# Peptides against a protein of PDB entry 6B4J, part 11

Target 1, 315 residues: chain A of PDB entry 6B4J
Amino acid sequence: DITMQWYQQLQDASMQCVLTFEGLTNSKDSQAKKIKMDLQKAATIPVSQISTIAGSKLKEIFDKIHSLLSGKPVQSGGRSVSVTLNPQGLDFVQYKLAEKFVKQGEEEVASHHEAAFPIAVVASGIWELHPRVGDLILAHLHKKCPYSVPFYPTFKEGMALEDYQRMLGYQVKDSKVEQQDNFLKRMSGMIRLYAAIIQLRWPYGNRQEIHPHGLNHGWRWLAQILNMEPLSDVTATLLFDFLEVCGNALMKQYQVQFWKMLILIKEDYFPRIEAITSSGQMGSFIRLKQFLEKCLQHKDIPVPKGFLTSSFWRS

## One batch from the design tools (peptide; made by RFdiffusion4, then SolubleMPNN)

Design b1_p9_4_s3 (from b1_p9_4, 4 letters changed)
Fold by OpenDDE base, seed 1:
Structure b1_p9_4_s3 (fold): chain B 315 residues (1-315), chain A 9 residues (1-9)
Amino acid sequence: as target 1 above (315 residues)
Amino acid sequence: MLPLLPLDP
């Protein structure tokens, strides 16, 4: 399977990255530990500062991240920090930055869906300038949310149940698996972030270049999901999340083909979701139903709440 | 039948 090979290559690249900076992460030297902590903060704090408040602030955050990745010194925690402080500094920062973007999907977007857009536009813009960060974003995203590939992890012989649960994207702590609602909330956040990334371009970049991971990947995602058996609650939840965030963009890009896809979802795929939906899971199912019915009735998909307008960039 | 993936332009 080409998709699984691609997924494995991303994971291998991510693992190789970790091995590359292992000297920095495992160092017992006090100075190396200090550098590690400073670099980690410099990589992650700017991402946590991303907000929907003002486009000017978002630009400042972007410029800071880009400067750090470009080997320039940046101010972090009252200190001048540069990836040049250690030979493994750049690889470490790229990895931690990518990890943090995905964590913002998992945590911030999961709780505040509108946060997907400012996070995604920064991630997209950084990816355009730093392709390795983009690959690491995908590696982190797909590992935490295999449904973003999409694929369904399989139980392998000799695998511990907890490890299988983790492969499915569940958090397992103290031999307790995460509750389904919390799991779906985190998966939703990551899917929403992904759906935002594939449609957004940093407005101050070279827009003549092709999006490094554009809407064609959104179309592929939909096509792959529809060719898979639906999962109980998961498919209805994530399909809604995806369509709510990027459905308008896909509609504009693919026009008649998109509507054919949406009809196929309603008429063919939706009954298959219904057949596996229990009475306790009707919430996600009903939400998807209502969304599809409204979109087909109006022949329109609304612009998602939180979509960045021209007024945002002038603020 | 899934719509054919649009050929990337």
Scores: peptide ipSAE 0.021, ipTM 0.674, DockQ to the pose 0.329
Fold by OpenDDE base, seed 5:
Structure b1_p9_4_s3 (fold): chain B 315 residues (1-315), chain A 9 residues (1-9)
Amino acid sequence: as target 1 above (315 residues)
Amino acid sequence: MLPLLPLDP
């Protein structure tokens, strides 16, 4: 399977990245530990500062991240920090930055769906300039949310239940599995972030270049989901999240082909989702159904709430 | 059977 090969290649690259900076991460030297912490803060704090408040602030954050990745010194925690402070500094920062973007999907976007857009536009712009960060974003995303690939992890003989739950994307701490609502909330946040990334371009970049991971991957994601058996609650939830965020962009890009896909979802895929939906899971199914019925009736998909306008970039 | 959608548009 080509999709599974792609998944595995990204995971292998991510693993190799971790191995490359082990000297920095495992060092007992006090100076190396200080550098590690300074680099980690420099990579992650700017991402946590991303907000819907002002385009000017978002540009400052972008410029700071790009400067750090470019080997320039940046101010972090009252110190001048550079990836050149350690030979493994760049690899470490790229990995931690990518991890933090996905974590913002998992946490911030999960709680505040509108946050997807400012985070995604920064991630997209950084990906355009730093392709390795993009690959690492995918690797982190796929590991935390296999439904973003998409694939459904299978239980293997001899596997511990907890390990299977982790492969499915559940958090398991002290032999306690995450509640389904919290799990779906985190998965939703990551899918919404992904759906925003594939449609957004940094407005101050070279717009003549092809998007490094554009809407063609959105079509591919939908095609893969529809070619798979639905999962109870998960498929209805994430399909809604994806279409709410990037459905308008897909409609504009693929037009008649996209409407054929929506009809296919409504006529052929909904009965399959319904057949596996319990009475307690009808909420996710009903939300998706109502969304698609409204879109098909009006022959339009609304621009998602929180979409960045020209007024945002002038602020 | 759902018709297989092409992975590329």
Scores: peptide ipSAE 0.051, ipTM 0.772, DockQ to the pose 0.237
Fold by OpenDDE base, seed 2:
Structure b1_p9_4_s3 (fold): chain B 315 residues (1-315), chain A 9 residues (1-9)
Amino acid sequence: as target 1 above (315 residues)
Amino acid sequence: MLPLLPLDP
């Protein structure tokens, strides 16, 4: 399976990255520990500061992240911090930055769906300038949310139940699995972030270049999802999340083909979702139903709430 | 299994 090979390659590259900076992360030296913590803060704090408040503030955050990745010193926690402070500093920062972007999908976007857009536009713009950060974003995203690939992890003989649950994307702490609602909320946030990344370009970059991971990956994702058996609650939830965030962009890009796909979802795939939907899962199902019906009736997909406008960039 | 959709518009 080509998709699984690609997924495994991303995971292998991510694991290799971790091994590369292991000297920094495992160091007992007080100075190395200080550098590690400073680099970790420098990589993660700017991402946590991303908001919908003003385009100018978003630009400042972007410029700070880009400066850090470019080997320039940045101010973090009242100190000058640079990836050049340690030979493994760049790899560590790229990994932690990518991890933080995905974590913002998992946490911030999960709770505030509109936050997907400012996070995604920064992630997209950083990815254009720093391709390795993009690959690491995918590695983190796909590991935490296999449905973003998409694939469904399978239970293997001899596998511990907890390991299988983790492969499915559940958090397991102290032998307690995450509640289904929290699981779906986190998966939704990550899918929404992904759906935003694939359509957004940083407005101050070279927009004439091809998006490093553009809408063609959104089309691929839909095509693959439609060729998979639906999962109870998961498919209805994530398909809605994806279409709500990037459906308008896909409609504009693929036009007639997009509408054919949407009809296919409604007529052929939706009944398959219905067949596996229990009464307790009807909420996600009905939400998807209403969305599809509204879009088909109006022959339009609305611009998602929180989409960044020209007025945002002038603020 | 449904046929895969074309990737190019």
Scores: peptide ipSAE 0.023, ipTM 0.691, DockQ to the pose 0.279
Fold by OpenDDE base, seed 3:
Order: C-alpha cells, then sequence, then structure tokens
Structure b1_p9_4_s3 (fold): chain B 315 residues (1-315), chain A 9 residues (1-9)
C-alpha cells in the first residue's frame, strides 16, 4: 500500500532525526542542557504566541521562526539563541517546532476551532521555506492522529491493550484511557489544522510556486476515507471537521468533481456510517448529515469561521 | 471500491 509506505517513510525519517540529535538530548553536560532548553523554548514559544489578533503580529512570529531555522540569532527568554550553538541544534529545533505545531492542533484548535487558520498559515509558510519541517509535521501528525493518513491501526497478536489504545491516538496515563469526548476533541483539532494547512499559503512568500502539501492531498485524504470502512463516531466527526474547514477550498478547486464526491458521501457512505452509529453517537452523524444536506441544497460550502481575510493582514 | 475519479489536472 503506497499510503502505508509513505506513512512508514515519514516515521522512519522522524526517528532518524531523533537519533541525529540524541547527543544533545542525552547530554549530562550543564551547558548542553542549557542550550537544549534555550533551543526548545526558542522553537516552541513563538508558536504558542500565534493568535487571531493581528496579521502584523503573525508576521513577526513567522519572521522569528524563519530566522531561527536560518541559523540567525533570535531573542528568547531574555537571551540570544541560535541553532549554531550546537551541531545538532538545527535538527532538534526542526523536530520540536514541528511537534509544537501539531500540539497546537491537538490543544488550541481542539478548544478554539478558529485558531486553525493563523497556526496553519504560519506552518504552511515555514514548510515552503523549510521542507524538512513539513515532513516532520506530517510525521508527528500521523503518529498522534492515524486518521490524518488516513488508516485505522489494527490490534496485533501479543500487543498490550494500552499500546493499541495509544496507536489509535488515545492518551493513556496511569493505566487510565482518555475519555472518548476528549479523544475526539483532540483528533478534531489535528484534522482541522491539517485541513487548514493544505489550503493556505503564506501571503508574503512566492505564491507562484506550488504548495508543498496542497489541496491534492486533501482530495487524496477524502478518497482514502471513502474507500475505508467507517469507524464508529470517528469517521463522522473527522469527515465533518475536514469538510467544514477545507470544503469551500476543495469546491473552488475541483468544482463538479467535488460535488460528485459530496453526493457520493450522502448517498453511498452515510448508510455505512449509520449502520455502525449507536444511539449515543448520533450527534456526530446528525451534524455531518445536516452540514451535507445544507451544502447540497444551497450548492455552496460556506467559508469557514476564522478564515483569514485581507483585513486581517492589514492589521 | 469507488473508482478514484481521476483528478482533472
Amino acid sequence: as target 1 above (315 residues)
Amino acid sequence: MLPLLPLDP
């Protein structure tokens, strides 16, 4: 399976990256520990500062991240920090930055759906300039949310239940599995972030170049989901999240083909979702149904709430 | 298996 090969290649690259900076992460030297912490803060704090407030502030954050990845010194925690402070500094920063973008999907976007857009446009712009960060974003995303690939992890003989739960994307702490609502909330945030990344371009870059991971990957994701058996509650939830965020962009790009896809979802895929939906899970199913019925009736998919306008970039 | 509609280029 080409999709599973791609998944594995990204995971292998991510693992190799971790091995490359192991000297920095495992060092007992006090100076190396200090450098590690400074680099980690420099990579992650700017991402946590991303907000919907002003385009000018978003540009400042982007420029800071890009400067750090370019080997330039940046101010972090009252100190000048550079990836050149350690030979493994760049690999470490790229990994931690990518991890933080996905974590913002998992946490911030999960609680505030509109936050997907400012985070995604920065991530897309950084990916365009630093393709290795993009590959690492995918690796982190796929590991935390296998439904973003998409695939459904299978239980293997001899596997511990907790390990299987983690493979499915659940958090397991002290032998307690995460509640389903919290799990779905985190998965929703990551899918919404992904759906935003594939459609957004940084407005101050070379927009004539091809998007490094554009809407064609969104089409691929939909096609793959529809070729899979639905998963109870998960498929209805994430399909809605994806279409709410990038459905308008896909409609504009693929026109008649996209409408054929929506009809296929309504007529052929809904009965399969319904057949596996329990009475307690009808909420996600009903929400998807109502969304698709509205879109098909109006022959339009609304621009998602929080989409960045020209007025945002002038602020 | 739904035929992957060829993405028009």
Scores: peptide ipSAE 0.023, ipTM 0.696, DockQ to the pose 0.262

Design b1_p9_4_s4 (from b1_p9_4, 4 letters changed)
Fold by OpenDDE base, seed 3:
Structure b1_p9_4_s4 (fold): chain B 315 residues (1-315), chain A 9 residues (1-9)
Amino acid sequence: as target 1 above (315 residues)
Amino acid sequence: KLPLLPLDP
């Protein structure tokens, strides 16, 4: 399976990255520990500062992240910090930065859906300049949300139930599995972030170049989902999240083909979702239903709430 | 498997 080979390749690359900077992370040296903490803060704090407030502030954050990844010194926590402070500093920062982008999906976007767009445009712009960060974003995303690949992890003989639950994307703490509503909320945030990344370009970059992970991956994702059996509650939730965020962009890109896909979803796939939907899961089902019906009736997919306009970039 | 629509180039 080509999709599973791609998944495994990204996971292997991410694991190799962790092994590469293990010397920095496992060091008992006081100076190395200080460097590690300074680099971790320099990589993650700017991402946490991303907001919907002003385009000028977003540009400052982007420039700071890009400067750090380019080996330039940046101010963090009142100190000058550079990836050159340790030979493993760049790999560590790339990994932690990618991890933080995905974490903003599962936390910030999960709680505030409109936050997907400013986070995604920074992530896309950084990915364009630093492809390694993009691969690591995918690796982190795929590990936390296998539905972003998409695939459904299978229980293997001899596997612990908790490990299987973690593979499905659930958090398990003190032998307690995460509640379904919290799980779906986090998965929704990550899918919404992904759907925003694949359609957005940093406006101050070379826009003549091809998007490093563009809308063709959105089409691939939809095609793969439709060729899988629906999963109870999960498929209805994430299909809605994906289409709400990137449906307008897919409509503009693929035109008639997109509408054929949407009809296929409504006529062939939606009844299969209905057949596995319990009475307690009707909320996600009804939301997807209403969205599909409205879009097909109006022959339009609305621009998502929080989409970045020209006025945002002038602020 | 559902028939997959080709990617528009």
Scores: peptide ipSAE 0.025, ipTM 0.711, DockQ to the pose 0.262
Fold by OpenDDE base, seed 5:
Structure b1_p9_4_s4 (fold): chain B 315 residues (1-315), chain A 9 residues (1-9)
Amino acid sequence: as target 1 above (315 residues)
Amino acid sequence: KLPLLPLDP
């Protein structure tokens, strides 16, 4: 399976990245520990500062991240920090930055859906300039949310239930599995972030270049989902999240083909979702239903709430 | 299996 090969290649690359900076992460030297912490803060704090407040602030954050990845010194925690402080500094920063972007999907976007757009546009712009960060974003995303690939992890003989739950994307702490609502909330955030990344370009970049991971991957994702059996609650939730965020962009890009896809979802796939939906899961089902019906009736998908306008970039 | 819609170039 080509999709599973791609998944595994990204996971392998991510694991190899971890191995490359193991010397930095495992060092007992006080200076190395200091450098590690400084680099980690320099990579992650700017991402946490991303907000919907002003385009100028977003540009400052982008420039800081790009400067760090380019080997330039940046101010972090009152200190000058550079990836050149350690031979493994760049690999470490790329990994931690990518991890943090996915974490913002998992946490910030999960709680505030509109936050997907400013995070995604920075991630997309950084990905364009630093392809390895993009691959690591995918690796982190796929590991935390296999539905972003998409694939459904299978239980293997001899596997511990907790390990299977983790493979499905659940958090398991102290033998307690995450509640379904919290799980779906985190998955939603990550899918929404992904759906935003694939449609957004950094406005100050080279727009002549092809998007490094564009809407063609959104089409692929939909096609793959539709060729899989639906999962109870999960499919209805994530399909809605995806279409709400990138449906307008897909409509504009694929036109008639997009509407054929949406009809296929409504007529063929939606009944399959209905067949596996319990009375306790009607919320996600009804939300998807209403969305599909409204979009098909009006022959339009609305621009998502929080979409970045020209006025945002002038602020 | 549902048919995969082709991507236009």
Scores: peptide ipSAE 0.024, ipTM 0.701, DockQ to the pose 0.271
Fold by OpenDDE base, seed 4:
Structure b1_p9_4_s4 (fold): chain B 315 residues (1-315), chain A 9 residues (1-9)
Amino acid sequence: as target 1 above (315 residues)
Amino acid sequence: KLPLLPLDP
């Protein structure tokens, strides 16, 4: 399966990255520990500062991240920090930065859906300049949310239930599995972030270049989902999240073909979702239904709430 | 398996 090969290649690249900077992460040397912590803060703090407040602030954050990845010194925690402080510094920073972007999907976007757009536009812009960060974003995203690939992990004979639950993306702590609502909330945040990344370009970059991971991947994602059996609650939730965030962009890009896809979803795929939806899971189902019906009736998909306008970039 | 729609509009 080509999709599973792609998934595995990204995971392997991520694992190789971890091995590459293992000397930095496992060092007992006090100076190496200090460098590690400084680099980790320099990589992650700017991402946590991303907000919907002002385009100027977002540009400052982007410039800081790009400077760090470019080997330039940046100020972090009152200290000058550079990836040149250690031979493994760049690999470590790229990995931690990518991890933090996905974590913001999992946490911030999960709680505040509008946060997807400012995070995504920074991630997209950094990916354009630093392709390895993009691959690592995908690796982290796919590992935490296999539905972003998409694939549905299957229970294998002899597998522990907890390991299967973790493969599905559930958090399992002290033999307690995460509640379904919290799980879906985290998955929703990551899918919404992904759906935002594939459509957004950093406005201060070279717009003539092809998006490093653009809307064609959105089309691919939809096509793969539609060729899979729906999962109870999961498929209805994530399909809605995806279409709400990037449906307008897909409509503009693929036009007539997009509407054919949307009709296919409503007429052929939606009944399959209905067939596996229990009475207790009707919330996500109804939300998807209403969205599809509204979009088909109006022949329009609204611009998502929180989409970055020209006024945002002038602020 | 649903037919994959072409990527081109």
Scores: peptide ipSAE 0.026, ipTM 0.715, DockQ to the pose 0.235
Fold by OpenDDE base, seed 1:
Structure b1_p9_4_s4 (fold): chain B 315 residues (1-315), chain A 9 residues (1-9)
Amino acid sequence: as target 1 above (315 residues)
Amino acid sequence: KLPLLPLDP
């Protein structure tokens, strides 16, 4: 399976990255620990500052992240911080930055769907300039949300149930698995972030280049999902999330082909979702139903709430 | 299995 090979390669690259900076992370030296903490803060704090407030502030955050990744000193916590402070500093920062972008999907976007767009446009722009950060974003995203690949992790012989639950994307703490609603909320946030990344370009970059992970991956994702058996509650939830965020962009890009896909979803795939939907899971199902019906009726997919307009970039 | 829809060139 080519998709699974690609997924494994991403995970292997991510693992190798971790191994590369183990010297920094495992150091008992006081100065090395200080550098590690300073680099971690420098990588993650700017991402946490991303907001929907002003385009100018978003540009400042982008420029700071890019400067850090470019080996330039940046101010963080009242200190000058640079990846050059340690030979493993760049790899560590790239990994932590990518991890933080995915965490913002998992946490911030999960709670505030509109936050997907400013986070995604920064992530996309950084990915264009720093491809390794993009690969690490995918590695983190796909590990936390296998449905973003998409694939369904399988239980292997000798595997602990908790490890299988973690592979499915559940949090397991003190032998207690995460509640389904919380799980779906986190998965939704990550899917929404992904759906935003694949359609957004940083406006101040060289837009003549092809998007490093563009809408063709959105089309692929849909095609893959439709060729998989639906999962109870999961498929209805994430398919809605994906289409709500990037459906308008896919419609504009693929036009007639997109509508053929949407009809296929409504007529062939949706009944398969219905067949596995219990009475207690009708919320996500009904939401997807209403969305599909409305879009097909109006022959339009609305621009998602929170989509960045020209007025945002002038603010 | 549903057929994969082609991408426009």
Scores: peptide ipSAE 0.023, ipTM 0.694, DockQ to the pose 0.263

Design b1_p9_5_s1 (from b1_p9_5 with V7L)
Fold by OpenDDE base, seed 3:
Structure b1_p9_5_s1 (fold): chain B 315 residues (1-315), chain A 9 residues (1-9)
Amino acid sequence: as target 1 above (315 residues)
Amino acid sequence: SLPLPELLS
């Protein structure tokens, strides 16, 4: 299976990256530990500072991240920090940066859906300049949210239940599995972030180049979902999240083909979702239903709330 | 549902 081969390739690359910088992460040397912490902060703090407030601030954050990845010194925690402080510094920073982008999907976007757009446009712009960061974003995303691939992990013989739950994307702490609502909230945030990344380009880059992971991957995602059996609550939730964020962009790109797909979703796939939806899961089902009906009725998908406008970039 | 090649065409 081509999709599973792609998934495994990205996971293997991510694991190899971890092995490459294990000397830095496992070091007991006080200076190496200090460097590691400084690099980790330099990679992650700028991402946490991304906001919906001003385009000028977003540009400053982007420039700082790009400078760090380019081997230039940046100010972090009152100190000058550079990836050149350790031979494994660049690999470590790329990994931690990618991890942080996905974490912002998991946490910030999960709680504030509009935050997807400023985070995604920075991630897309960094991906364009630093392809390895993009691959690592996918690897982290796929591991935390297999539904972003998409695939559904299966229980294997001899597998512990907790390990299976983790493979499905659940957090398990102290032998307690995460509540379903919190799980879906985190998955929603990550899918929304992904849906934003595939449609956004950093406005100060070379926009004449092809998007490194563009809307064609969104089309692929939808096609793959439709060829899979729906999962209770999960499919209805994430399909809505995806279409709400990137449906307008897909409509503009694929036009008649997109509408054919949307009709297929409503007429053929939606009844299959309904058949597996329990009374306690009707919220997600109804939300998807209403969205599809409104879009088909109006022959339009609205621009998502929080989409970055020209006025944002002038602020 | 349609096969993947038909969905992508």
Scores: peptide ipSAE 0.023, ipTM 0.693, DockQ to the pose 0.095
Fold by OpenDDE base, seed 4:
Structure b1_p9_5_s1 (fold): chain B 315 residues (1-315), chain A 9 residues (1-9)
Amino acid sequence: as target 1 above (315 residues)
Amino acid sequence: SLPLPELLS
């Protein structure tokens, strides 16, 4: 399976990255620990500062992240920090930065869907300049949200239930699995972030170049989902999230082909979702239904709430 | 998995 090979390759690359900087992360030396913490803060704090407030602030954040990844010193916590402070500094920063982007999908976007767009445009722009960060974003995303690949992990004989739950993307703490609503909320956030990344370009970059991970991956994602049996509650939830965020962009890009896809979803795939939807899971199902019906009726998919406008970039 | 052209046919 080519999809699973891709998944595994990204996971392997991520694991190798961790091994590469393990000297920095496992060091007991006080100076090394200080460098580690400074680099971690320098990588993650700017991402946490991303907001919908002003384009100028977003540019400052982008420039800071790019400067850090470029080996330039940046101010963090009142200190000058550079990846050159340690031979493993760049690998560590790239990994932690990528991890933080996905974490913002999992947390910030999960709670505030509109936050997907400013986070995604920074991530996309950084990915364009630093491809390794993009690969690591995918690795983190895929591990936390297998549905972003997409694939549905299966229970294997002899597997511990908790391990299976974690493979599905659930958080399990103290032998307690997270509630389904919280799980879906986190998955939704990550899918929405992904759907935003694949359609957005940093406006101050070289837009003549091909998007490093563009809408063709959105098309692939949909195709792959449609080739899979629906998963109860999950498929309806995430398919809606994906289409709400990037459906308009896909419509513009693929035009007639997109509408054929949407009709296929409504007429052929949606009944399969319905067949596995229990009465207690009707919320996500109904939401997807209403979305599809509205879009097909109006022959339009609305621009998602929170989409960055020209006025945002002038602010 | 079905290729996109076949999936959309």
Scores: peptide ipSAE 0.024, ipTM 0.694, DockQ to the pose 0.097
Fold by OpenDDE base, seed 2:
Structure b1_p9_5_s1 (fold): chain B 315 residues (1-315), chain A 9 residues (1-9)
Amino acid sequence: as target 1 above (315 residues)
Amino acid sequence: SLPLPELLS
C-alpha cells in the first residue's frame, strides 16, 4: 500500500530527527538546558500568537519563524536566540515548530474553526521555504490523527488496549480514555487545519512555485476515504470538516470531477455511513447530509468562514 | 490531476 509506505516513511524521518537532537534534549548541562528551553520557546511562542486579527501581525510572526529557521538571531523572552547556539538546534526547532502547528490544530482550531486559516497560511509558507518542517508537520499530524493519512489503525495480538486507543488518536491519562466528543473535537481541528494548509499559499512568497503539499493531496485524501469502510461517527464528522474547509477550493480546481465525487458521496457512500450510525451519532450524519444536499442543490460550496481575504492582508 | 475513476479504482 503506497499510502502506508508514505506514512511509515514520514514516521521514520520524524523518529530519525528525534534521534538527531537527543544530545540536546537529554543533556544535563545547565547551559544546554537553557538553550533547549530558549529554542523551544522561540519555535513555539510565535505559533501561539497567530490570530485572525491582522495580516501585518501575521507577517511579523512568519518573518520571525523564517528568520529562526534561517539561522538568524531572533528575540524571544527578552533574549537573543539562534539555532546556531547548538549544532542540533535547527533539527530541534524544526521538530518543535512542526509539533506546535499540529497542536494548534488539535487545540485552537478544535475550539475555534476560523483559526485554521491564519495558522495554515503560515504553515504553508514556512513549508515552502523549509520542506523538512512540512514533512514533520505531516508526521506529527498523521501520528495524532491517523484519519489524516487516512488509515484506520488495527489492533494486533498482544497489544495493550490503551496503546491501541492511543494509536486511534485517543488521549489516555491515568488509565482513562478520552471522551468521544473531545476526541472528535480534536480530530476535527486537525483535519480542518490540514484542509486549510493544502489550499493556502503565503502571499509574500514566490507563488510561481508549486504548492509543496497542495490540493492534489486533498483530492487523494478524499478518494482514499471513499475507498475505505466508514467508521462510526468518525467518518461523517471528518468528511464534513474536510469538505466545509476545502470543498470550495476543490470545486474550483476539479470542477466537473469534484461534483461527480460529491454525487458519489451522496448516492453510494451515505448508505454505508448510515448503516453503521447509531441513534446517538445521528447528529454528525445529519450535518454531513444537510451540507451535501445544500451544496448539490445550489451547485456551489460556500467559501468557508474565516477564509483570509485581501482586506485581512491590508490590515 | 488524476481522473476520478483512477483515484477510486
Scores: peptide ipSAE 0.024, ipTM 0.705, DockQ to the pose 0.243; fails the geometry check
Fold by OpenDDE base, seed 5:
Structure b1_p9_5_s1 (fold): chain B 315 residues (1-315), chain A 9 residues (1-9)
Amino acid sequence: as target 1 above (315 residues)
Amino acid sequence: SLPLPELLS
């Protein structure tokens, strides 16, 4: 289908990107190794420095990332670093930057949900200026979290169980699959980051331009989820995460249509989730239930905790 | 469940 074609196209583009900078990554030359490490640090450290503390600091981080992607030298680890240090430097940096944004979803956002917003607004702004980084963000996101597409990977004949588990987004180390709670926590972080990206615009950019991956993709995501059979525990968890983060934005954008969708979720889809929910999975189910009931009763979706306000940008 | 075009119409 069209969704799977899109998924595969992004994965292919990501794979081709890796092949493009293979000379840099596989070089045994000491200078090339040094350049690789410098570029990797320059691409990833600024992203790790993103915080909810001050808008001014966030702007500095954004400017540094944009400068690096623009071929300008930046200071990293006490050294001047530029993508021009190697012909494959730009491709490598774009890939590693995109990878790091998604990693912040699965790690930082997973542990601190409010972190989704400052990370997402930087990612959105960089995506607007550097579309290839956006495509690579999607590729990394889709690979780690197929539910962000969304689709449910299927077990194929002859596939190893561990490979199937990895396709589902599980980490498998030393033949041990991660615990379900850790898996869901990481998936939640990535979905929350995605839900934040699709609604946020960098405030210092050209806001007259169309969002490169806006709320229409959020609507698409919901529509696709609702047209799929629910997956035990996963669907209830991620649907809640998504709606908590971008439900307010979707409500504002789609108005009556949004409420029709929310009613559809409660009346049609929620019973289907209930039917596959075990007693041990009631936590996610109850959380989604309470959220839906509260929103429908109040005819409002609250602004998510951690949403960036004008006061943040003045700090 | 509704297809995307119907949801957006």
Scores: peptide ipSAE 0.023, ipTM 0.703, DockQ to the pose 0.104

